# Designs tried in a protein design run: peptides against a protein of PDB entry 3VZA. Part 7

Target 1, 98 residues: chain A of PDB entry 3VZA
Amino acid sequence: RVERLCKSKELFEERLGLEIRRIHNEQLQFIFRHIDHKDPDKPYMFTLSINEQGDYEVTSCTPPLDCISEFQLKVRETNNFSAFIANIRKAFTALSFK
Target 2, 62 residues: chain B of PDB entry 3VZA
Amino acid sequence: AAYVTQLYYKISRIDWDYEVEPARIKGIHYGPDIAQPINMDSSHHSRCFISDYLWSLVPTAW

## One batch from the design tools (peptide; made by RFdiffusion4, then SolubleMPNN)

Design b1_p8_8_s1 (from b1_p8_8 with H7F)
Fold by OpenDDE base, seed 2:
Structure b1_p8_8_s1 (fold): chain B 98 residues (1-98), chain C 62 residues (1-62), chain A 8 residues (1-8)
Amino acid sequence: as target 1 above (98 residues)
Amino acid sequence: as target 2 above (62 residues)
Amino acid sequence: SEPEPVFS
């Protein structure tokens, strides 16, 4: 099971270009790569936590996204975590076409 | 790692086929209504194309 | 809706 979990993580990281890290103070760090076709290794990242009220909170976003606060609101309203992450990736992709 | 791998599934709704050769990207995407197979030869595509394609399977509607 | 991730 452990071996399969490790392989699964590696496959997702490479194929989705998404690394997920559990970091200090009960936060998740999401690191997207494969966003910029001209620079596939360039990272686009954000960190996420649950605030004292129990709501999703984006604690950092690099590079910054104008839409991130709206997405935070939407995920709180819908609890659609999948769409939340996918929309962030779409926004990062759009940003890469500057 | 179980938590993180579960997150990947929660996000992508993809279940990989772990028994195929490394260059074969094979699995199943479980959409809201229909499950669709994934079956790609990674050697035919860039990393960015592969990722873009797989993410295109993930609905962005809230 | 899907359950929220559990942070720890």
Scores: peptide ipSAE 0.232, ipTM 0.951, DockQ to the pose 0.041
Fold by OpenDDE base, seed 1:
Structure b1_p8_8_s1 (fold): chain B 98 residues (1-98), chain C 62 residues (1-62), chain A 8 residues (1-8)
Amino acid sequence: as target 1 above (98 residues)
Amino acid sequence: as target 2 above (62 residues)
Amino acid sequence: SEPEPVFS
């Protein structure tokens, strides 16, 4: 099981171009790569936590996204975590075209 | 590791086939309606194309 | 925490 879990993580990281890291103070860091076809290793990242009310809160976003606050609202309303992450990647992709 | 792998499934709804050759990207995407097979030769595509394709399987509707 | 994913 442990060996399978390690392999699973590696496959997801490479194939989705997404690293997920658990960081201090109960936060998650999401690091996207494979966004810019001209620079596949360029990272696009954001951090996520749970605020005092128990709601998802984006604590950082690099590079910044104008739509991130709206997405935060939408995920709180819908609890659709999958769509939340996918929409952020879509926004980063759009941003990479400048 | 179990927690993070669970997050990957929660996000992507993809289950990989771990028994195939390393160059083969094979698995199943579980959408809300039907399951879709994934079966690619990674040597024929860029890393960005592969990622874009897999993410295209994930619905963005809230 | 509580909302899925539960931060644990």
Scores: peptide ipSAE 0.210, ipTM 0.950, DockQ to the pose 0.049; fails the geometry check
Fold by OpenDDE base, seed 5:
Structure b1_p8_8_s1 (fold): chain B 98 residues (1-98), chain C 62 residues (1-62), chain A 8 residues (1-8)
Amino acid sequence: as target 1 above (98 residues)
Amino acid sequence: as target 2 above (62 residues)
Amino acid sequence: SEPEPVFS
């Protein structure tokens, strides 16, 4: 049986247009592409950490989203990480329509 | 890489079929109630359409 | 920490 971890990551990156990177200071970087159909490679990204209280904290968001602070509150309240990421993608998509 | 792949499942609830040809996007989305199959010919769609479609499977309700 | 995913 062949190890599938590398292939799995590659399939998710391409098909979801989402890269997830572990970066310095115990942070996660989420990089969305395939958002703007006119510019599929344009990145939309945010970084996430756990603060001293143990809560999710968005440490950067590019481009900025008016709703990101509310989403941070919602994910802290619900712990629904899936909805958190999906809503951010939805917001980036809406932003791309300008 | 195991950690990151686990995150992808936590986010998307998708499990891929790794035995099919690369052009075939095949897997299962595990929704709250019913598991739904995914089976697409990627050559028929843009990268953006494919991503939008797959993300449409992910609930946004908190 | 309590929230998932665990950063480690």
Scores: peptide ipSAE 0.228, ipTM 0.950, DockQ to the pose 0.047; fails the geometry check
Fold by OpenDDE base, seed 3:
Structure b1_p8_8_s1 (fold): chain B 98 residues (1-98), chain C 62 residues (1-62), chain A 8 residues (1-8)
Amino acid sequence: as target 1 above (98 residues)
Amino acid sequence: as target 2 above (62 residues)
Amino acid sequence: SEPEPVFS
């Protein structure tokens, strides 16, 4: 029921350090935390939509990632959404090691 | 909430055990070939370590 | 636009 779904979402948010929001114009916002061990609450974010051609499109990325356009190409080629999100998290993690 | 919960499974391939105590992180990760159990005491780890560990279960090969 | 399974 609704109570179980709410608990499930909360467990995923805390344990994965990933918040997912549905926003206007058929977009998804992904907010990663727990990236920087010295600043666990610091957010790393990107937004995703489907363009007029029906392809995944990253509409924003904060902080910017040099590899994000490559990942957008890869997810269009493979449709491997899981690897897409995991690789973005890995890239944000690498960025946190200044 | 159902849509977002389905997205979390699509991304992580993790199914939680919802009947255990809050400090116990228990579930199953469904990899490409083999399902592996998750069972850890969160009181012994930082939030960042827990997240890093769980994400390490998710393949990054395209 | 045509929705993908992720956005359904």
Scores: peptide ipSAE 0.230, ipTM 0.950, DockQ to the pose 0.048

Design b1_p8_8_s2 (from b1_p8_8 with H7F S8R)
Fold by OpenDDE base, seed 3:
Structure b1_p8_8_s2 (fold): chain B 98 residues (1-98), chain C 62 residues (1-62), chain A 8 residues (1-8)
Amino acid sequence: as target 1 above (98 residues)
Amino acid sequence: as target 2 above (62 residues)
Amino acid sequence: SEPEPVFR
């Protein structure tokens, strides 16, 4: 089971270009790559936590996104975590076309 | 690792076929209404194209 | 309380 889980994680990381890390103080770090076709290894990342009220909170975003506060509001309203992550990736993609 | 792999499924709704050769990207995407197969030859595409394609399967409607 | 199941 451990071997299968490790393989699964590796396939998702490579194919989606998304690394997920559990970090201190009950936070998740999301690192996107494969965003900029001219620089595939360039990372685009954000961190996520649960605040004292029990709501999703983006604690950092690099590079910054103008839309991140709106997305935080939307995920709190809808609980659509999948759309939340996908929309952030779409926003990073748009940003890469500077 | 179980927690992280569960997150990947929650995000992407993709289940991979782990029995095929590494060059074959094969699996199933489970959309809200229908399930669709994924089956592509990775040697024909860039890493960025593959990622963009797979993410295009994920709905962005809230 | 935390939204489930993301931070379990």
Scores: peptide ipSAE 0.271, ipTM 0.953, DockQ to the pose 0.045
Fold by OpenDDE base, seed 1:
Structure b1_p8_8_s2 (fold): chain B 98 residues (1-98), chain C 62 residues (1-62), chain A 8 residues (1-8)
Amino acid sequence: as target 1 above (98 residues)
Amino acid sequence: as target 2 above (62 residues)
Amino acid sequence: SEPEPVFR
């Protein structure tokens, strides 16, 4: 199962263009690539934690997104984590067109 | 790796077929109402197209 | 109080 899990992670990273890292202070880092078709390796990333109230909180976003605060509110309301991540990718994609 | 792979499934709702040739992107996407097969030849597409296509399967409605 | 299962 360990070999399968490693292969699964690699397939998701390459095919979704999304790397997920567990980092210090109980945070998750999400790194999107394959956003800009002219520069597929250019990273778009954000970090996520649980705040003192137990709510999802975006602790960084590079490049910054105007909509990130609204998305944070929406995921707190709906608990739709999938839509949260997908909408962030959509926003990064829009940003790549400048 | 188990934790991260579980996150990938939670996000994408995709289950890969691990027994196919490396260039074949094959799996199942599980939507709220239906399940749809994924079956692509990666050599026919750019990395960005593949990622865009797979993400297009993920609903953005809250 | 952490939302499950994201931060397990």
Scores: peptide ipSAE 0.245, ipTM 0.953, DockQ to the pose 0.046
Fold by OpenDDE base, seed 4:
Parts: C-alpha cells; sequence; structure tokens
Structure b1_p8_8_s2 (fold): chain B 98 residues (1-98), chain C 62 residues (1-62), chain A 8 residues (1-8)
C-alpha cells in the first residue's frame, strides 16, 4: 500500500503537472507546471492555509492573480475545493498567454 | 502520502490504473453524474497536452 | 466550522 501511495503521488504530479506540499505553519503549497507549453517546467504556485476564523486563505500566489481573492470567496461559500484548484489553474493558463 | 493522494482525488476525481505499462495513462474520471474512462498513450502527446486534457475533465463550476 | 480538506 505504501508503494502504491508513492506511485499514485508520482503519477498525479507528472500527469496533472501539480505538486502538493505540506509546509510550515500548517499550510499547503500547490505548484503547477505544464502551464506554459513553451516552458513546461515553469512553476505557477500558491499557498493555502486555514485562518483564525477557520476559513481558507490564500497566503501567497506567484505569479499574482487578480481573480484569486474572488476564488477564495467562492471556495469559502461553496466548499468546492476541486473547482477552486481547477479555476486557479485556468487562470494561470490564461496568464501564460501574455 | 495518504493525505496527499486523497487531496489529488478530491481535486481531480481521477482514479488511476496502476497495473498498466508506464507509457499508458489509464484510469477513470468520476464526474458528478457519470464515470468516464481515461486511456491515453503518453508517447503520442506532450506533457502539457496531457495535463491540459486531464484538467479539462475537471468542472470549474462552483 | 473547519472546511474540507482538513489541515493536519
Amino acid sequence: as target 1 above (98 residues)
Amino acid sequence: as target 2 above (62 residues)
Amino acid sequence: SEPEPVFR
């Protein structure tokens, strides 16, 4: 089972181009790659925590997204974590077309 | 590892087939109303295309 | 209340 879990993580990382890290102060870091077809390894990332009120809070976003605050509001309202992450990726993709 | 893999499923709703050859991207995407198969030969596509395709399966409606 | 996923 441990081997399967490790393989699962590796497959998701490569196929989705998404790395998820648990980092200090009880945060999650999401690192997207495979966004820019001209530079597939260029990272697009954000960090997420639970704030003092118990709500999702984006603590960083690189590069910055104008829509990130709206998405934070939406995920707080809907708890649709999947749509939250997918919309962020969509926004990063749009940003890559400078 | 279990926590992270659970996050990946929560995000993507994809369950991989772990018993196929490495070049085969095979699994099932579980949408809200229907499950659909994934079955790709990765050697025929760029990494970016594969990722874009898989993410296209994930609904963005809130 | 705590949203899902729960941070651990």
Scores: peptide ipSAE 0.276, ipTM 0.953, DockQ to the pose 0.046
Fold by OpenDDE base, seed 2:
Structure b1_p8_8_s2 (fold): chain B 98 residues (1-98), chain C 62 residues (1-62), chain A 8 residues (1-8)
Amino acid sequence: as target 1 above (98 residues)
Amino acid sequence: as target 2 above (62 residues)
Amino acid sequence: SEPEPVFR
């Protein structure tokens, strides 16, 4: 099972171009690649935590996204974590065409 | 590792077929209404195309 | 209420 979990993680990282890291102070770091077809290795990332009120909070976003505050509100309202992450990737993709 | 892999499933709703050769991207995407097979030859596509395609399976409606 | 996924 451990080997399967490791393989699963590697497959997701490569195929989705998404790394997920657990970092200090109870945060998650999401690192997207394969966003810019002209620069596939360029990272687009954000960090996420649960704030004192128990709500999802984006603690950093690089590069910055104008829509990130709205998405944070939407995920708090809907608890649709999948759509939250997918919409962030969509926004990063749009940004890459700047 | 278990927590992170669970997150990947919660995000993507994809279950990979782990018994095929590495170049074969095979699995199932479980959408809200239907399940759809994934079956690609990675050697025929760029990394960005593959990622874009897989993410296109994930609904963005809140 | 705790959102999902729950941080651990």
Scores: peptide ipSAE 0.243, ipTM 0.952, DockQ to the pose 0.044

Design b1_p8_8_s3 (from b1_p8_8 with H7Y S8K)
Fold by OpenDDE base, seed 1:
Structure b1_p8_8_s3 (fold): chain B 98 residues (1-98), chain C 62 residues (1-62), chain A 8 residues (1-8)
Amino acid sequence: as target 1 above (98 residues)
Amino acid sequence: as target 2 above (62 residues)
Amino acid sequence: SEPEPVYK
């Protein structure tokens, strides 16, 4: 099972171009790559935590996204975590075409 | 790694086939209504195309 | 604790 879990993580990281890290203060860091076809290794990232009220909170976003506050509101309303992450990737993709 | 692996499934709804050659991207995507197979030869595509394609399977409607 | 998303 341990070997399977390690392989699973590696497959997801490479195929989705998404690295997920557990970091200090009980946060998650999401690092997207494969966004810019001209620079596939360029990272686009954000960090996520549960705030004092028990709600999802984006604690950082690099590069910054104008829509991130709206997405934070939407995920609190819907609990659709999948759509939350997918929409952030979509926004990063749009930003790469600046 | 169990926690993070579960996050990947919660995000993508993809279950990989782990018994194929490394160049084969094979699995199942579970949508709200139906399941769709994934079966790609990674040597035929760029890393960015593969990622874009897989993410296109994930609904963005809230 | 770390975020624990609810299935949708």
Scores: peptide ipSAE 0.208, ipTM 0.950, DockQ to the pose 0.044
Fold by OpenDDE base, seed 4:
Structure b1_p8_8_s3 (fold): chain B 98 residues (1-98), chain C 62 residues (1-62), chain A 8 residues (1-8)
Amino acid sequence: as target 1 above (98 residues)
Amino acid sequence: as target 2 above (62 residues)
Amino acid sequence: SEPEPVYK
């Protein structure tokens, strides 16, 4: 089986409901959809960069999450990027039940 | 594209099966200790259910 | 630089 980069991206975007964009100033934008079952296309997003100290820094979060600063601390301590993203999605999901 | 696809793998630890029909969501999730198959008929589920299910495979422990 | 994720 041969790796298919373009198809892979499309499958991940649709199935995970997560779009990843490389944006200006060497940042990554993460856009979650499929969070609100009543509004599947509603985006929940954050941006991430490496700051001057070389640490992950969340530069924006829409809608805001009270826990985002704690998660930023945790990912700096653990380097567990997977858990970082998954916990953010979990937090967005909880927020959608307001 | 390679960079982004690698990010998806680092996040999800999922490897898709690209040879199946479009309606079949098939792949392997690689957990810390074991690998688990993914095999769903997407026509039987909402987009949100599918995403929630796949994300449920990803550990949230730091 | 662009984020380089590290997996624990």
Scores: peptide ipSAE 0.202, ipTM 0.950, DockQ to the pose 0.045
Fold by OpenDDE base, seed 3:
Structure b1_p8_8_s3 (fold): chain B 98 residues (1-98), chain C 62 residues (1-62), chain A 8 residues (1-8)
Amino acid sequence: as target 1 above (98 residues)
Amino acid sequence: as target 2 above (62 residues)
Amino acid sequence: SEPEPVYK
């Protein structure tokens, strides 16, 4: 089971270009790569926690996104976590075209 | 890493076939209304193309 | 606590 879980994580990281880390203070870090076709290894990342009110909160975003506050509102309203992550990737992709 | 692998499924709705050769990207994407097979030869595509294609399967409607 | 994602 341990070997299968490790293989699964590796396949998702490579194929989606998304690394997920559990970090200090009970947060998740999401690191996107494969965004810029001219620089596939360039990272685009954000961190996520649950605040004292019990709501999802983006605690950092690098590079910054103008739309991140709106997305935070939308995920709180809809609980659609999948769309939340996918829309962030879409926004990072648009940003990479400068 | 069970929690993290569960997150990947919640995000992507993809289930991989773990028994195929490394060059074959094979699995199933479970959309809201239909399950769609994934079956790609990775040697024919860039890493960025593969990622863009797989993410295109994930709905962005809230 | 760590985020617990929900999918509708």
Scores: peptide ipSAE 0.130, ipTM 0.947, DockQ to the pose 0.044
Fold by OpenDDE base, seed 5:
Structure b1_p8_8_s3 (fold): chain B 98 residues (1-98), chain C 62 residues (1-62), chain A 8 residues (1-8)
Amino acid sequence: as target 1 above (98 residues)
Amino acid sequence: as target 2 above (62 residues)
Amino acid sequence: SEPEPVYK
């Protein structure tokens, strides 16, 4: 089971170009790569926590996204975590086309 | 590790086939209506194309 | 605690 979990994480990281890290202060860091086809290793990232009210809170976003606050509202309303992450990736992708 | 792998599934709804050779990207995407197989030869695609394709399977409707 | 998203 441990070996499969490790392999699973590695497959997801490479195939989705998404690294998920548990970081200090009970936060998650999401690091997207494979966004810019001209620079596949360029990271696009955000961090996420649960605030004192128990709601998802984006604590950082690099590069910044104009839509991130709206997405935070949407995920609080819908609890659709999958769409939340996918829409952020979509927004980062659009941003890479300067 | 279990927590993070669970997050990957919650996000992507993909379950990989762990028994195939590394160059083969095989799995199942569990969409809202039907399950779709994934079966790609990674040597025929860039890393970015593969990621874009897999993310295209994930609905963005809230 | 870390975010605990619900399956959907």
Scores: peptide ipSAE 0.198, ipTM 0.950, DockQ to the pose 0.045

Design b1_p8_8_s4 (from b1_p8_8 with H7Y S8R)
Fold by OpenDDE base, seed 3:
Structure b1_p8_8_s4 (fold): chain B 98 residues (1-98), chain C 62 residues (1-62), chain A 8 residues (1-8)
Amino acid sequence: as target 1 above (98 residues)
Amino acid sequence: as target 2 above (62 residues)
Amino acid sequence: SEPEPVYR
């Protein structure tokens, strides 16, 4: 089972271009690659935590996104975590075209 | 590892076929209404194209 | 309760 889980993680990382890390203080770090076709290894990342009120909170975003505060509001309202992550990737993609 | 793997499924709704050769990207995407097969020859595409294509399967409607 | 993904 451990071997299968490791293989699964590796396939997702490569195929989605998304690395997920568990960070101290109960945070998640999301690192997107394969965003800029001219520089596939360039990372686009954000970190996520649960604040004292029990709500999702984006604690960092590099590079910064103008829309991140709105997305944080939307995920709190809808609990649609999938759409939250996908919309962030879409925003990073748009940013890469400058 | 189990938690992170579950998170990948929660995000993408993709289940991979782990029995095929590395050059074949095969799996199933489970949309809200229908399931669609994934079956790509990775040698014909860039890493960026593959990622863009797979993410295009994920709905962005809230 | 806290959202599942980060809380778990």
Scores: peptide ipSAE 0.217, ipTM 0.951, DockQ to the pose 0.048; fails the geometry check
Fold by OpenDDE base, seed 2:
Structure b1_p8_8_s4 (fold): chain B 98 residues (1-98), chain C 62 residues (1-62), chain A 8 residues (1-8)
Amino acid sequence: as target 1 above (98 residues)
Amino acid sequence: as target 2 above (62 residues)
Amino acid sequence: SEPEPVYR
């Protein structure tokens, strides 16, 4: 099972170009790669926590996204975590076209 | 590891086939209506194309 | 607590 879990993580990281890390202060770091076809290893990342009220809170976003605050509101409203992450990736993709 | 892999599934709704050769990207995407197979030869595509394709399976409607 | 997505 442990071996399967390790393989699963590696497959997701490579195929989705998404690394998920548990970091200090009970936060999650999401690191997107494979965004810029001309620079596939360039990272686009954000961190997420649960605030004192129990709501999702984006604690950092690099590069910054104008839409991130709206997405935070939407995920709180809908609880659609999948759409939240996917929309962030879409926004990073749009940003990469300059 | 279990927690993170669970997050990947919650995000992507993809379940991989772990019994195939490394170059074969095989699995199932569980969409809201139907399950759709994934079966790609990774040697035929760039890493970015593969990622873009897989993410295209994930609905962005809130 | 640690972030954990829950779908409605």
Scores: peptide ipSAE 0.240, ipTM 0.952, DockQ to the pose 0.042
Fold by OpenDDE base, seed 4:
Structure b1_p8_8_s4 (fold): chain B 98 residues (1-98), chain C 62 residues (1-62), chain A 8 residues (1-8)
Amino acid sequence: as target 1 above (98 residues)
Amino acid sequence: as target 2 above (62 residues)
Amino acid sequence: SEPEPVYR
């Protein structure tokens, strides 16, 4: 089971180009790659926590996204975590087209 | 590891087939209404194309 | 301390 879990993580990281890390202060770091086809290893990342009110809060976003605050509001309203992450990736993709 | 892998599923709704050859990207995407198979030869595509394709399966409607 | 983020 442990081997399967490790393999699963590796497959998701490579195929989705998404790394998920548990970091200090009970936060999650999401690192997208494979965004820029000219630079596939360039990272696009954000960190997420649960604030004192129990709500999802984006604590950092690199590069910054104008839409991130709106997405934070949307995920609080809908609890649609999947759409939250997917929309962030979509926004990063759009940003990569300078 | 279990927590993170669960997050990947919650995000993507993809279950991989772990018994196929490494070059084969095979699995099932579970949409809100139907399940769709995934079956790709990774050697025929760039990493970015593969990721873009898989993410295209994930709904962005809130 | 706050709990870690989880899918809701």
Scores: peptide ipSAE 0.138, ipTM 0.948, DockQ to the pose 0.053; fails the geometry check
Fold by OpenDDE base, seed 1:
Formats: C-alpha cells, sequence, structure tokens
Structure b1_p8_8_s4 (fold): chain B 98 residues (1-98), chain C 62 residues (1-62), chain A 8 residues (1-8)
C-alpha cells in the first residue's frame, strides 16, 4: 500500500502538473506547472488554510489573481473543493497569456 | 502520503490504472453522472497538453 | 490549532 501511494502521488504530480505540500501552521501549498506551454516548468502557486471561523482562506497566491477573493467566497458557499482548484488553474492559465 | 493522494482524487476524481506501462496514461474519470475511461499514449503529447486535457475533465461549475 | 484543510 505504501508503495502504491508513492506511485500514485508521482503519477498525479506529473500528469496533472500539480504538486501538493503540507506546510507549517496546518496549511496546504498547491504548485501548478505545465501552465505555460512555452515554459512548462514555470510554477503558479497558492497556499490554503482553515481560518479561526473554520472557513477556507487563501493565505498567498503567486502570481496574484484578481479573482481569488471571489473563488474563496464561492468555495465557502458551495464547499465544491474540486471546482475551486480547477477554477484557480483556469485563472492561472488565462494569466499566462498576459 | 495517504492524505495527499486522497486530495488528488477529491480534486480530479481520477483513479489510475497502476499496472500498465509507464508511457500509458490509463484510468477512469468519475464525473457527476457518467464514468469515462482515460487511455492515452504520453509519447504522442506534450506535458502541457496532457495536463490541460486531464483538467478539462474536471467540472468548473460551482 | 486549526485542522488541516479538507474536502467538504
Amino acid sequence: as target 1 above (98 residues)
Amino acid sequence: as target 2 above (62 residues)
Amino acid sequence: SEPEPVYR
């Protein structure tokens, strides 16, 4: 099972171009690559926590996204975590076209 | 590792086939209504195309 | 401390 879990993580990281890290203060860091077809290794990232009210909160976003506050509101309303992450990737993709 | 791999499934709703050759991207995407197979040769596509395609399977409707 | 983010 441990070997399978390691392989699973590697497959997701490469195929989705998404790395997920558990970092200090009970946060998650999401690092997208494969966004810019001209520079596939360029990272687009954000960090996520649960605030004192128990709500999802984006604690950093690099590069910054104008829509991130709206997405934070939407995920709090819908609890649709999948759509939240997918929409952030969509926004990073749009940003890569400058 | 179990926590993070579970997050990947919750985000993508993809379950990989772990028994195929490394160059074969094979699995199942579980949409809201219908499950769809994934079966592609990675040597035929760029890394960016593969990622874009897989993410296109994930609904963005809230 | 707060729990880690989880899918809801």
Scores: peptide ipSAE 0.130, ipTM 0.947, DockQ to the pose 0.051; fails the geometry check

